Peptides against a protein of PDB entry 8PQO. Designs and how they scored, part 208

Target 1, 252 residues: chain A of PDB entry 8PQO
Amino acid sequence: VLLKEYRVILPVSVDEYQVGQLYSVAEASKNETGGGEGVEVLVNEPYEKDGEKGQYTHKIYHLQSKVPTFVRMLAPEGALNIHEKAWNAYPYCRTVITNEYMKEDFLIKIETWHKPDLGTQENVHKLEPEAWKHVEAVYIDIADRSQVLSKDYKAEEDPAKFKSIKTGRGPLGPNWKQELVNQKDCPYMCAYKLVTVKFKWWGLQNKVENFIHKQERRLFTNFHRQLFCWLDKWVDLTMDDIRRMEEETKRQ

## One batch from the design tools (peptide; made by RFdiffusion4, then SolubleMPNN)

Design b1_p27_7_s3 (from b1_p27_7, 19 letters changed)
Fold by OpenDDE base, seed 4:
Structure b1_p27_7_s3 (fold): chain B 252 residues (1-252), chain A 27 residues (1-27)
Amino acid sequence: as target 1 above (252 residues)
Amino acid sequence: MLPNIMEIAKLMLNIIMEAYLEELKKK
């Protein structure tokens, strides 16, 4: 098991982020080939547990049509079905990803707290002290080009170049986080993303777990760069606007 | 909701398949 806590600082409020995240997810999904094909929603219902109230979703991603034929032929039963269980109680979110074939030998858990701070809280997910000692804190700087793979880099998604017309935020220079503290009118938040990766196959555990973390980091980095650079597209939207957009998209 | 779940899913699938193939080689 490999745990890392990714801390993504953004010059947006927690409330703004909720809109921006949903917008950016929707926008990113539009750009994906195949859309929602192969996604089965098993459960989508409200939940209440231990004082946490939110929306629970259980989705199955059927990847049979998304992989080459030779992969389908070689894949064991259940290997191409990925289960995503998500508890969305913003500003807290939890996602658990499992695979039917791997059963208990594979787990990706992503727990996110969105806090109105600069990533200074330790153990926001309230892990046991012994467990917390093994968690690496990884800061993602959306303005740091060195954290972006060349193949992922887009100038239009570069926070170091982007300036929001609507908010005046950006561009984010090398010291943007320090400067943010002095900008009383600019909100900020941190997404604390505790990622737990479990891959219990002897000899491959470390390799796979590290690889998954690398991909998660890449994903988080790119996503939040987009989220910020799309600020002018979503900052004036309300949650009701987003919900309407989602409903309209479902009807298409 | 996680962004690019499909990409993650594909990645996971590749990992699972590689692991499966390696396990088969060990039998």
Scores: peptide ipSAE 0.109, ipTM 0.746, DockQ to the pose 0.710
Fold by OpenDDE base, seed 3:
Structure b1_p27_7_s3 (fold): chain B 252 residues (1-252), chain A 27 residues (1-27)
Amino acid sequence: as target 1 above (252 residues)
Amino acid sequence: MLPNIMEIAKLMLNIIMEAYLEELKKK
């Protein structure tokens, strides 16, 4: 098991981020080939547990049509089915990813708190001290080009070049986080993303767990760079606007 | 839902499949 807490600081408010995240997810999904093909929604309902209220979703990703024929023919039963269970109680959310074939030997858990701070809180997820001491805190700087793979880099998605016309935020220089403290009119937040990866195959555990973390970090970095650079597209949208957009997308 | 989950899933499945095939060859 490998745990890391990714801290993503953004020059947006917690309330703004809720809109921006939903917009950016929808936009990113449109840009992917194949769209929602192979996605089955089993459950989508409100939940209440231990004072937490939100929306619970259970989705299955059927990858049979998304992999080469060779892989499909040789894959054991259940290997190409990925289950995603998500509890969305913004500003808290939790996602659990499992595979039917791997059963208890594979788990990806992502727990996120969105806080109006600069990533200074320790153990925001309230882990036991013994567990917390094994968690690596990783800061993602969306303005740092060195954290972006060359193949992922796009100039139009570079926070160091982007300036929001609607808000005046950006471009983000090397000291942008320190400068935020002195800018009373610019909101900021941190997404604390605790990622738990479990892959219990002898000889491959460390390799695969580290690989998955590398991919998650890459995903978080690219996504939040897009989210910020798309600020002018979503900052004036309401949650009702987002809901309408989602419904329109489901109808296409 | 995080974007590109399908890409991550494909990568993971490729790793799993390669490992599975290697284990089958050793038997």
Scores: peptide ipSAE 0.083, ipTM 0.718, DockQ to the pose 0.669
Fold by OpenDDE base, seed 2:
Structure b1_p27_7_s3 (fold): chain B 252 residues (1-252), chain A 27 residues (1-27)
Amino acid sequence: as target 1 above (252 residues)
Amino acid sequence: MLPNIMEIAKLMLNIIMEAYLEELKKK
């Protein structure tokens, strides 16, 4: 098991982020080839547990059409089905990813707290001290181009170049986080993403767990760069606007 | 909900399949 807490600081409020995240997820999904294909929603319902109130979703991603033929032919039963269980109680979210074939030998858990701070809270997920001791804190700087793979880089998604017309935020210089504290009119938040990765196959555990973390970090970095650079597209939207957009998308 | 979940899933499956095939070779 490998745990890392990714801390993503953004010059947006917690409330703004909720809109921006939903917008950016929807936009990213539209840009993906075959986005939404092979996704089965099993459950989508409100939940209340241990004082947490939100929306629970259970989705299955069927990858039979998304993998090469030889993979489909050789894959054991259930191997091409990925289950995503998500508890969305914003500003807290939890996502659990499993595979039918791997059963308990594979787990990705992502727990996120969105806080109106600069990533200064320790153990925001309230892990036991012994467990917390083994968690690596990883700061993602959305303005740092060195954290972006060349193949992923787009100038239009570069926070160091982007200037929001609607909000005046950006571009984000090398010291943008330090300067942010002096900008009274600019909101900020941190997404604390505790990622737990388990892959219990002998000889491959460390390799796969580290690889998954690398991919998650890449995903978080690119996503939040997009989220910020798309600020002018979503900042004036309300949650009701987002809900309408989602409903309209479902009807297409 | 995570963006690009299908890409991640595909990547994970590739890893799983690789591991599975390696295990089959050992039997």
Scores: peptide ipSAE 0.099, ipTM 0.737, DockQ to the pose 0.703
Fold by OpenDDE base, seed 1:
Structure b1_p27_7_s3 (fold): chain B 252 residues (1-252), chain A 27 residues (1-27)
Amino acid sequence: as target 1 above (252 residues)
Amino acid sequence: MLPNIMEIAKLMLNIIMEAYLEELKKK
């Protein structure tokens, strides 16, 4: 098991991020080949547990149509079905990803707290002290080009070049995070993403767990760069607007 | 919701398949 806490600081409020995240997810999904094809929603219902109130979703991603025929023919039963269970109680969110074939031998868990701070809170997920000692804190700087792979880099998604017309935020210089403290008119937040990766196959555990973390970091980096650079597209949207967009995406 | 869930799913599939093939070689 490998745990890392990714801390993503953004020049947006916690409330703004709720809209921006949903918009950016929807937009990214539209840009992906195949859209929502192969996604089965098993459960979508409100939940209440231990004072946490939110929406619970259980989705299955059927990859049979998304892989080459030879992979489909060789894949063991259940290997092509990915389960996503999500508890969305914003500003808290938890996502658990599993696979039918791997069962308990594979787990990706992403627990996120969105806080109106600069990523300075320790153990925001309230882990036991012994568990927390084994968590690496990783800061993602959305303005740092060196954290972006050349193949992923787009000038229109570069926070160091983008300036929001609607809000006046950006571009983000090298010291933008420190400057936020002095900019009383610019809201800020940190997404604390505790990522737990478990892959219990002898000989592959360390390699796979590290690889998954590398990919998660890449995804978080690119996503939040997009989220910020798309600020003018979503900052004036309401939650009702987002719901309409999600419904439209499901129909495609 | 996770961004790029399909990419993650494909990545996971590749990992699972690699592990499966390695397991088959050991039998």
Scores: peptide ipSAE 0.113, ipTM 0.747, DockQ to the pose 0.732

Design b1_p27_7_s4 (from b1_p27_7, 19 letters changed)
Fold by OpenDDE base, seed 3:
Structure b1_p27_7_s4 (fold): chain B 252 residues (1-252), chain A 27 residues (1-27)
Amino acid sequence: as target 1 above (252 residues)
Amino acid sequence: PLPYILEIAFTMLNIIMEAYLEELKKK
């Protein structure tokens, strides 16, 4: 098992981020080839547990139509079915990803707290001290081009070049986080993303777990760069607007 | 909601398939 806490600082408020995240997820999904097909929603209901109230979803991603025929023929039973269980209680979210074939031998868990700070809180997820001491804290700087792979780089998604017309935020220079402290009118937040990766195959555990973390970091980096650079597209939207957009997308 | 779920899914699939194929080769 390998745990890392990714801290993503953004020049947006926690309330703004709720809208921005949903918009950006929807927008990113539209850009994905073959999006929507093969997704089965098993559960979508409100939940209440230990004072946490939110929406619980259980989705299955059936990849049979997304892979070559030879892969489909060779894949063991359940290997092409991925389960996503999500507890959405913003500003807290938890997502658990599993695979039917791997059963208990594979797990990706992502737990996120969104806080109105600059990523300074320690153990925001309240792990036991013994567990917390083994968690690496990783700061993601969305303005740092060196953290972006060349193949992923797009100028229109570069926070160091983008300036929001509606809010005046950006471009983000090398010291943008420190400058936020002096800008009373600019909101900021941090997404604390605790990622737990478990892969219990002998000889492959460390390699695979590290690889998955590398991929998650890449995804978080790219996503939040997009989210910020799309600020003018979503900052004036309400949650009701987002809900309407989601319903319209489902009908297409 | 987790963004880019399909990318994660394909990454997982690749890992699973590679591991599975390696196990088959050992037999």
Scores: peptide ipSAE 0.190, ipTM 0.782, DockQ to the pose 0.752
Fold by OpenDDE base, seed 2:
Structure b1_p27_7_s4 (fold): chain B 252 residues (1-252), chain A 27 residues (1-27)
Amino acid sequence: as target 1 above (252 residues)
Amino acid sequence: PLPYILEIAFTMLNIIMEAYLEELKKK
């Protein structure tokens, strides 16, 4: 098992981020090949657990139509079905990803707290001290070009170049986080994303767990760069606007 | 919702398939 806490600082408020995240997820999904196809929603209901109140979703991603024929033919039963269980209680969210074939031998858990700070809280997820000692804190700087793969880089999604017309935020210079403290008119938040990866196959555990973390970090980095650079597209939207957009998308 | 869930899915699938195929070679 490998745990890392990714801290993503953004020059947006926690409330703004809720809108921006939903918008950006929807937008990113439109750009993904096969977005929406093969997704089965098993459960979508409100939940209450240990004082946490939110929306629970259980989705299955069926990859049979998304993989080459030989993969479909060779894959063991259940290998092409990925389960996503999500507990959405913004500003807290938990997502658990499992695979039918791997059963208990594979787990990706992502727990996120969104806080109105600069990523300075320690153990925001309240892990046991012994467990917390083994968690690597990883700061993601959305303005740092060196954290972006060349194949992923787009100038229109570069926070170091983007200037929001609606808010005046950006571009984000090398010291933008430090400068942000002195800008009382600019909100900020941090997404604390505790990622737990388990891959319990002998000889492959460390390799796979590290690889998955590398991929998650890449995804978090790219996503939040997009989220910020799309600020002018979503900053004036309300949650009601987002809900309407989601409903309209369902009808298509 | 997680962004880029399909990318995660394909990544894990590739890993699973590689491991599975290696196990088959041992039989």
Scores: peptide ipSAE 0.187, ipTM 0.779, DockQ to the pose 0.773
Fold by OpenDDE base, seed 1:
Structure b1_p27_7_s4 (fold): chain B 252 residues (1-252), chain A 27 residues (1-27)
Amino acid sequence: as target 1 above (252 residues)
Amino acid sequence: PLPYILEIAFTMLNIIMEAYLEELKKK
């Protein structure tokens, strides 16, 4: 098991991020071919647990139509079905991703707290001390081009170049995080993403777990660069607007 | 909600398939 806490600082408020995240997820899904195809929603219901109130969803992603025929023929039973269980109680979110074939031997868990700070809180997920001492804190800087793969880089999604017309935020210079403290009119938040990766197969555990973390970091970096650079597209949207957009995405 | 859920899913699939094939070689 390998745990890392990714801390993503953004020049947006916690309330703004709720809209921006949903918009950006929907927009990214539209840009991908077959974003809604092969998704089965098993459960979608409210939940209450230990004072946490939110929406619980259980989805299955069926990949049979998304892979080449030879992969479908060779894949073991259940390997092409990915389960996503999500507890959405914003500003807290938890997502658990599993696979039917791997059962308990494979897990990706992402627990996120959205806080109105600059990523300075330690152990925001309240882990036991013994567990917390093994967690690496990783800061993602959305303005740092060196953290972006060349193949992923787009100038229109570069926070160091983007200027929001509606809010006046950006571009983000090399010291933008330090300067943010002195900017009275610019809200800020940090998404604390505790990522747990488990791959129990002996001999492959460390390699696979590290690889998955590398991929997650890449995705978080790219996504939040997009989210910020799309600020003018979503900052004036309502939750009703987002719901309509999500419905449209499901039809594609 | 998670961004790029399909990319995560395909990453998982690739890993699972590689591990599966490796296990088959050991038999």
Scores: peptide ipSAE 0.243, ipTM 0.810, DockQ to the pose 0.755
Fold by OpenDDE base, seed 4:
Structure b1_p27_7_s4 (fold): chain B 252 residues (1-252), chain A 27 residues (1-27)
Amino acid sequence: as target 1 above (252 residues)
Amino acid sequence: PLPYILEIAFTMLNIIMEAYLEELKKK
C-alpha cells in the first residue's frame, strides 16, 4: 500500500472550486476519448453516514468496447469492469476504484478535502499517526511547467500565461503562491487529495503502486491547470447553472 | 467527482493486464 497526499493550491475559493470542478470535469469529459459509453450507473442516491451527508454513486466502467480485440480476448473475467464508488459531500469527496478481477488485491482510493488554506494543514484526513508517518505530501504547483509532461502541455492551459479577464487572476508567476498572501482580494484554497493505492501482487506491488501515483499526479496536475485556465468560463456560473447544464447534457 | 476517469480506467486496465500476463508466465 502506498499513500501520498497531493496538495493542490489554487487561486480560487472553495465555493468557486465546487463550480469550477464540476464544469471542468464535464468539459474534460467531452474531450476524453470514449465518452460516456460503457458507463453503467448502479447507484445514485443521497447518503448520510457519520455526520457526512452527500451523494453516493456507484458506477461501472465497462471497457470491453474500448479495448483492442486481442485485449478483450485475453482479459480475464472481470478485468474490463472497473467499479467507481464515490461519496460526494463537498467539500469532502471520496472515490474508491476497484476491479472485479483483482478484487481486494487492487484498490485506488482518493479522498479529498477542500480547504481555504495554502496547504499547510497536516493530516487533514485524520489518519492514525502511524499511518500518517508513511504518507508523502506532494505539492502540485499548477504554474510549474516542469511538472507537466511535454505531451500534456498546452499553451492555452498554462497558468503561467493565462490571465483571467473576469477576475484579473493570473498569470501565475514562479512565486505566485507567496504573492497570493499579499493579495487580500484573491481567494485561495488547497485540495488535499489523499491517494491510497493498493496493488497486492508480489513483485509488482511497489512498481505498480508508484506508477499509479505517477499517473494520478499527472492527471491532477493537468486537470487543475485546466480548471484555472478555464476560470472565465465557469466563474460566473452557479451551482444551479451547473445542475441545469448537467440535466441538459443527460437529455442529449 | 474525479476527472479523467476513463484515462484512469485504461491505465488500470493496462496494469491489470500486464500483471495478469506476468502471472500466467509463472504458471
Scores: peptide ipSAE 0.280, ipTM 0.828, DockQ to the pose 0.730

Design b1_p27_8_s1 (from b1_p27_8, 18 letters changed)
Fold by OpenDDE base, seed 1:
Structure b1_p27_8_s1 (fold): chain B 252 residues (1-252), chain A 27 residues (1-27)
Amino acid sequence: as target 1 above (252 residues)
Amino acid sequence: GLPLTEIAFTILNITLESYLKAKKLAE
């Protein structure tokens, strides 16, 4: 088991982020081909647990048509079915990813708290002390180009170059995070993303767990760079606007 | 041929990437 807490600081408010996140997901999906085919929604219902109120979803991703032929031919039964259980109670979210074939030997859990701070809270997910001491805190700096793979880099998605016309935020210089402390007029937040990866196959555990973390970090970095650079596109949108966009995206 | 572990890792990698793409489309 490998745990890391990724802390993503953004010059947006927690409330703004809710809109921006949904927009960015929808926008990113429009740029992908293949549609939403192969996704089965088993459960989509409200939940309430220990004062946490939100929406629970259970989806199955059937990836048989999404992988190359040789993978489909070699994959054991159930190996290409990914189960995603999500508890969305913004500003808290939890996602659990499992696989039918691997059963208890495979787990990806992503727990996110969105807080109006600069990533200074320790153990925001309230782990036991013994567990928390084994968690590596990883700060993602969306303005740091060195954290972006060359193949992923796009100038139009570079926070160090972007200037928001509507809000005046950006570009983000080398010391932008430190400067936020002194900028009372600019909102800020941190997404605390605790990622738990378990892969219980002898000889592959460390390799796979580290690989998955690398991919998650890459995803978080690119996504939040997009989110910020698309600020002018979503900052004035309402939740109703977002819902319409999501519906249109699902039809593509 | 590739070792069994490398084949397994390749399958995992492709499956994960496919999932991530599908997830973006489903949200």
Scores: peptide ipSAE 0.272, ipTM 0.789, DockQ to the pose 0.042
Fold by OpenDDE base, seed 3:
Structure b1_p27_8_s1 (fold): chain B 252 residues (1-252), chain A 27 residues (1-27)
Amino acid sequence: as target 1 above (252 residues)
Amino acid sequence: GLPLTEIAFTILNITLESYLKAKKLAE
């Protein structure tokens, strides 16, 4: 098992982020080949547990049509079915990813707290001390180009080049986080993403767990760079606007 | 919240690579 807490600092408020996140997810999804084909929604309902209220979703990603024919022919039954269970109680969210074939031998858990701070809180997910001491804190700087793979880099998604016309935020220079502290009128937040990866196959555990973390970090980095650079597209939208956009997308 | 399709494909790649490696080790 390998645990890392990724801390993503953004020059937006927690309330703004909720809109921006949903917009950016929808926009990014449109840009992906295949869209939502092969996704089965088993459950989509409100939940209440231990004072936590939110929306619970259970989705199955049927990947049979997304892989080469030879992979489909060789893959064991259930190996190409990915289960995603999500508890969305913003500003808290939990996602659990499993595979039918691997069962308990494979787990990715992503727990996120969105806080109005600069990533200075320790153990926001309230782990036991023994568990917390094994968690590596990883800061993601969305303005740091060195954290982005060359193949992922796009100038229009570079926070170091982007300036928001509507808000005046950006571009983000090398010391933008330090400068942000002195800007009283600019909101800020941190997304604390605790990622738990479990892969129990003998001889592959460490390699795969590290690889998964590397991929998750890549996803978080690229996503939040997009979210910030798309600020002018979503900052004036309301949650009702987002819901309407989602409904329109479902009809297409 | 992340692009769901991108996550799925990432997991697919990981699963595929792991499967192929495991199969190779079993031979």
Scores: peptide ipSAE 0.128, ipTM 0.655, DockQ to the pose 0.565
Fold by OpenDDE base, seed 5:
Structure b1_p27_8_s1 (fold): chain B 252 residues (1-252), chain A 27 residues (1-27)
Amino acid sequence: as target 1 above (252 residues)
Amino acid sequence: GLPLTEIAFTILNITLESYLKAKKLAE
């Protein structure tokens, strides 16, 4: 098991982020081919637990058409079915990814708290001390080009070059986080993303767990760079606007 | 679809592929 807490600091408010996240997900989806293919929604309902109120979803991703032919032929029954359980109670969310074949031998869990701070809170997910001591805190700097793979880099998605016309935020210089503290008019937040990866196949545990973390970090980095650089597209939208957009998309 | 999920499942696909290869060699 490998745990890392990724802390993504953004020059947006927690409330703004809720809109921006949903918009950015929707926008990115337009660029994906076959995104909804093979997805079965088993459950989509509101939930309430221990004061946490949100939306629960259970989806199965049938990946038979998404893998090379030889993989499909060799994969045992259930191996290409991925279960995604998600609890969305913004500003808190949790996603659990499992596989029918691997059962307890595979787990990816992503728990996120969105807080109006600069990533300074320790153990925001309230892990036991013994567990917390094994968690590596990883700060993602969306302005740091060195954290972006060359193949992922786009100038139009570079926070170090972007200037928001509507808000005046950006570009983000090397010391943007420190400077942010002195800018009373600029909100900020941190997404604390605790990622738990378990892969218990002998000989592959560390390699796969680290690989998954590497990919998750890449994903978080690119996504939040986009989110910020698309600020002018979503900052004036309301949650109601987003809901309408989602409903309209579903009807198409 | 969910772009973030699609990327995650790409990772899982690679992981699965790697496992199948490794498993075959271990048998």
Scores: peptide ipSAE 0.126, ipTM 0.650, DockQ to the pose 0.443
Fold by OpenDDE base, seed 4:
Structure b1_p27_8_s1 (fold): chain B 252 residues (1-252), chain A 27 residues (1-27)
Amino acid sequence: as target 1 above (252 residues)
Amino acid sequence: GLPLTEIAFTILNITLESYLKAKKLAE
């Protein structure tokens, strides 16, 4: 088991982020091909648990048609079915990813708290001390180009170049986080993303667990760079606007 | 040829990437 807590600091408020996240997910998906084919929604319902209220979803991603032929040929039965269980109770979110073939031998859990701070809270997910001591805190700097793969880099999604016309935020220089503290009019938040990866296959545990973390980090980095650079597109939208947009999209 | 572990890793990599792409589209 490998645990890391990724802390993504953004010059947006927690409330703004909720809109920005939904917008950015929708926008990013437009650049991908293949549609939602192969995604089965088993459950989509409100939930209340331990004072937490939100939306619970259980989706199965049937990836048989999404992978190359050689993968289909070599993959065991159930290996290409990914189960995603998500508890969305913003500002808290939890996602659990499992696989039909691997069963208990494979787990990816992503628990996120969105807090109006600069990533200074320790153990925001309230782990036991023994567990917490094994968690590596990883700070993602969305302005740091060195954290971005060359193949992922886009100038229009570079926070170091972007200037928000509507808010005046950006560009984010090398010391933007330090400077942010002195900018009383600029909101900020941190997404605390505790990622738990379990892969119990002997000989592959460390390799796979580290690899998955690498991919998650890559995803978080790219996504939040986009989110910030698209600020002018979503900052004036409300949650109701987003909901309307989603409903309109469903009608098409 | 690749050892079995490398083959498994490759399968996992491709599967994960496919999942991530599908997830984005499903949101």
Scores: peptide ipSAE 0.268, ipTM 0.789, DockQ to the pose 0.043

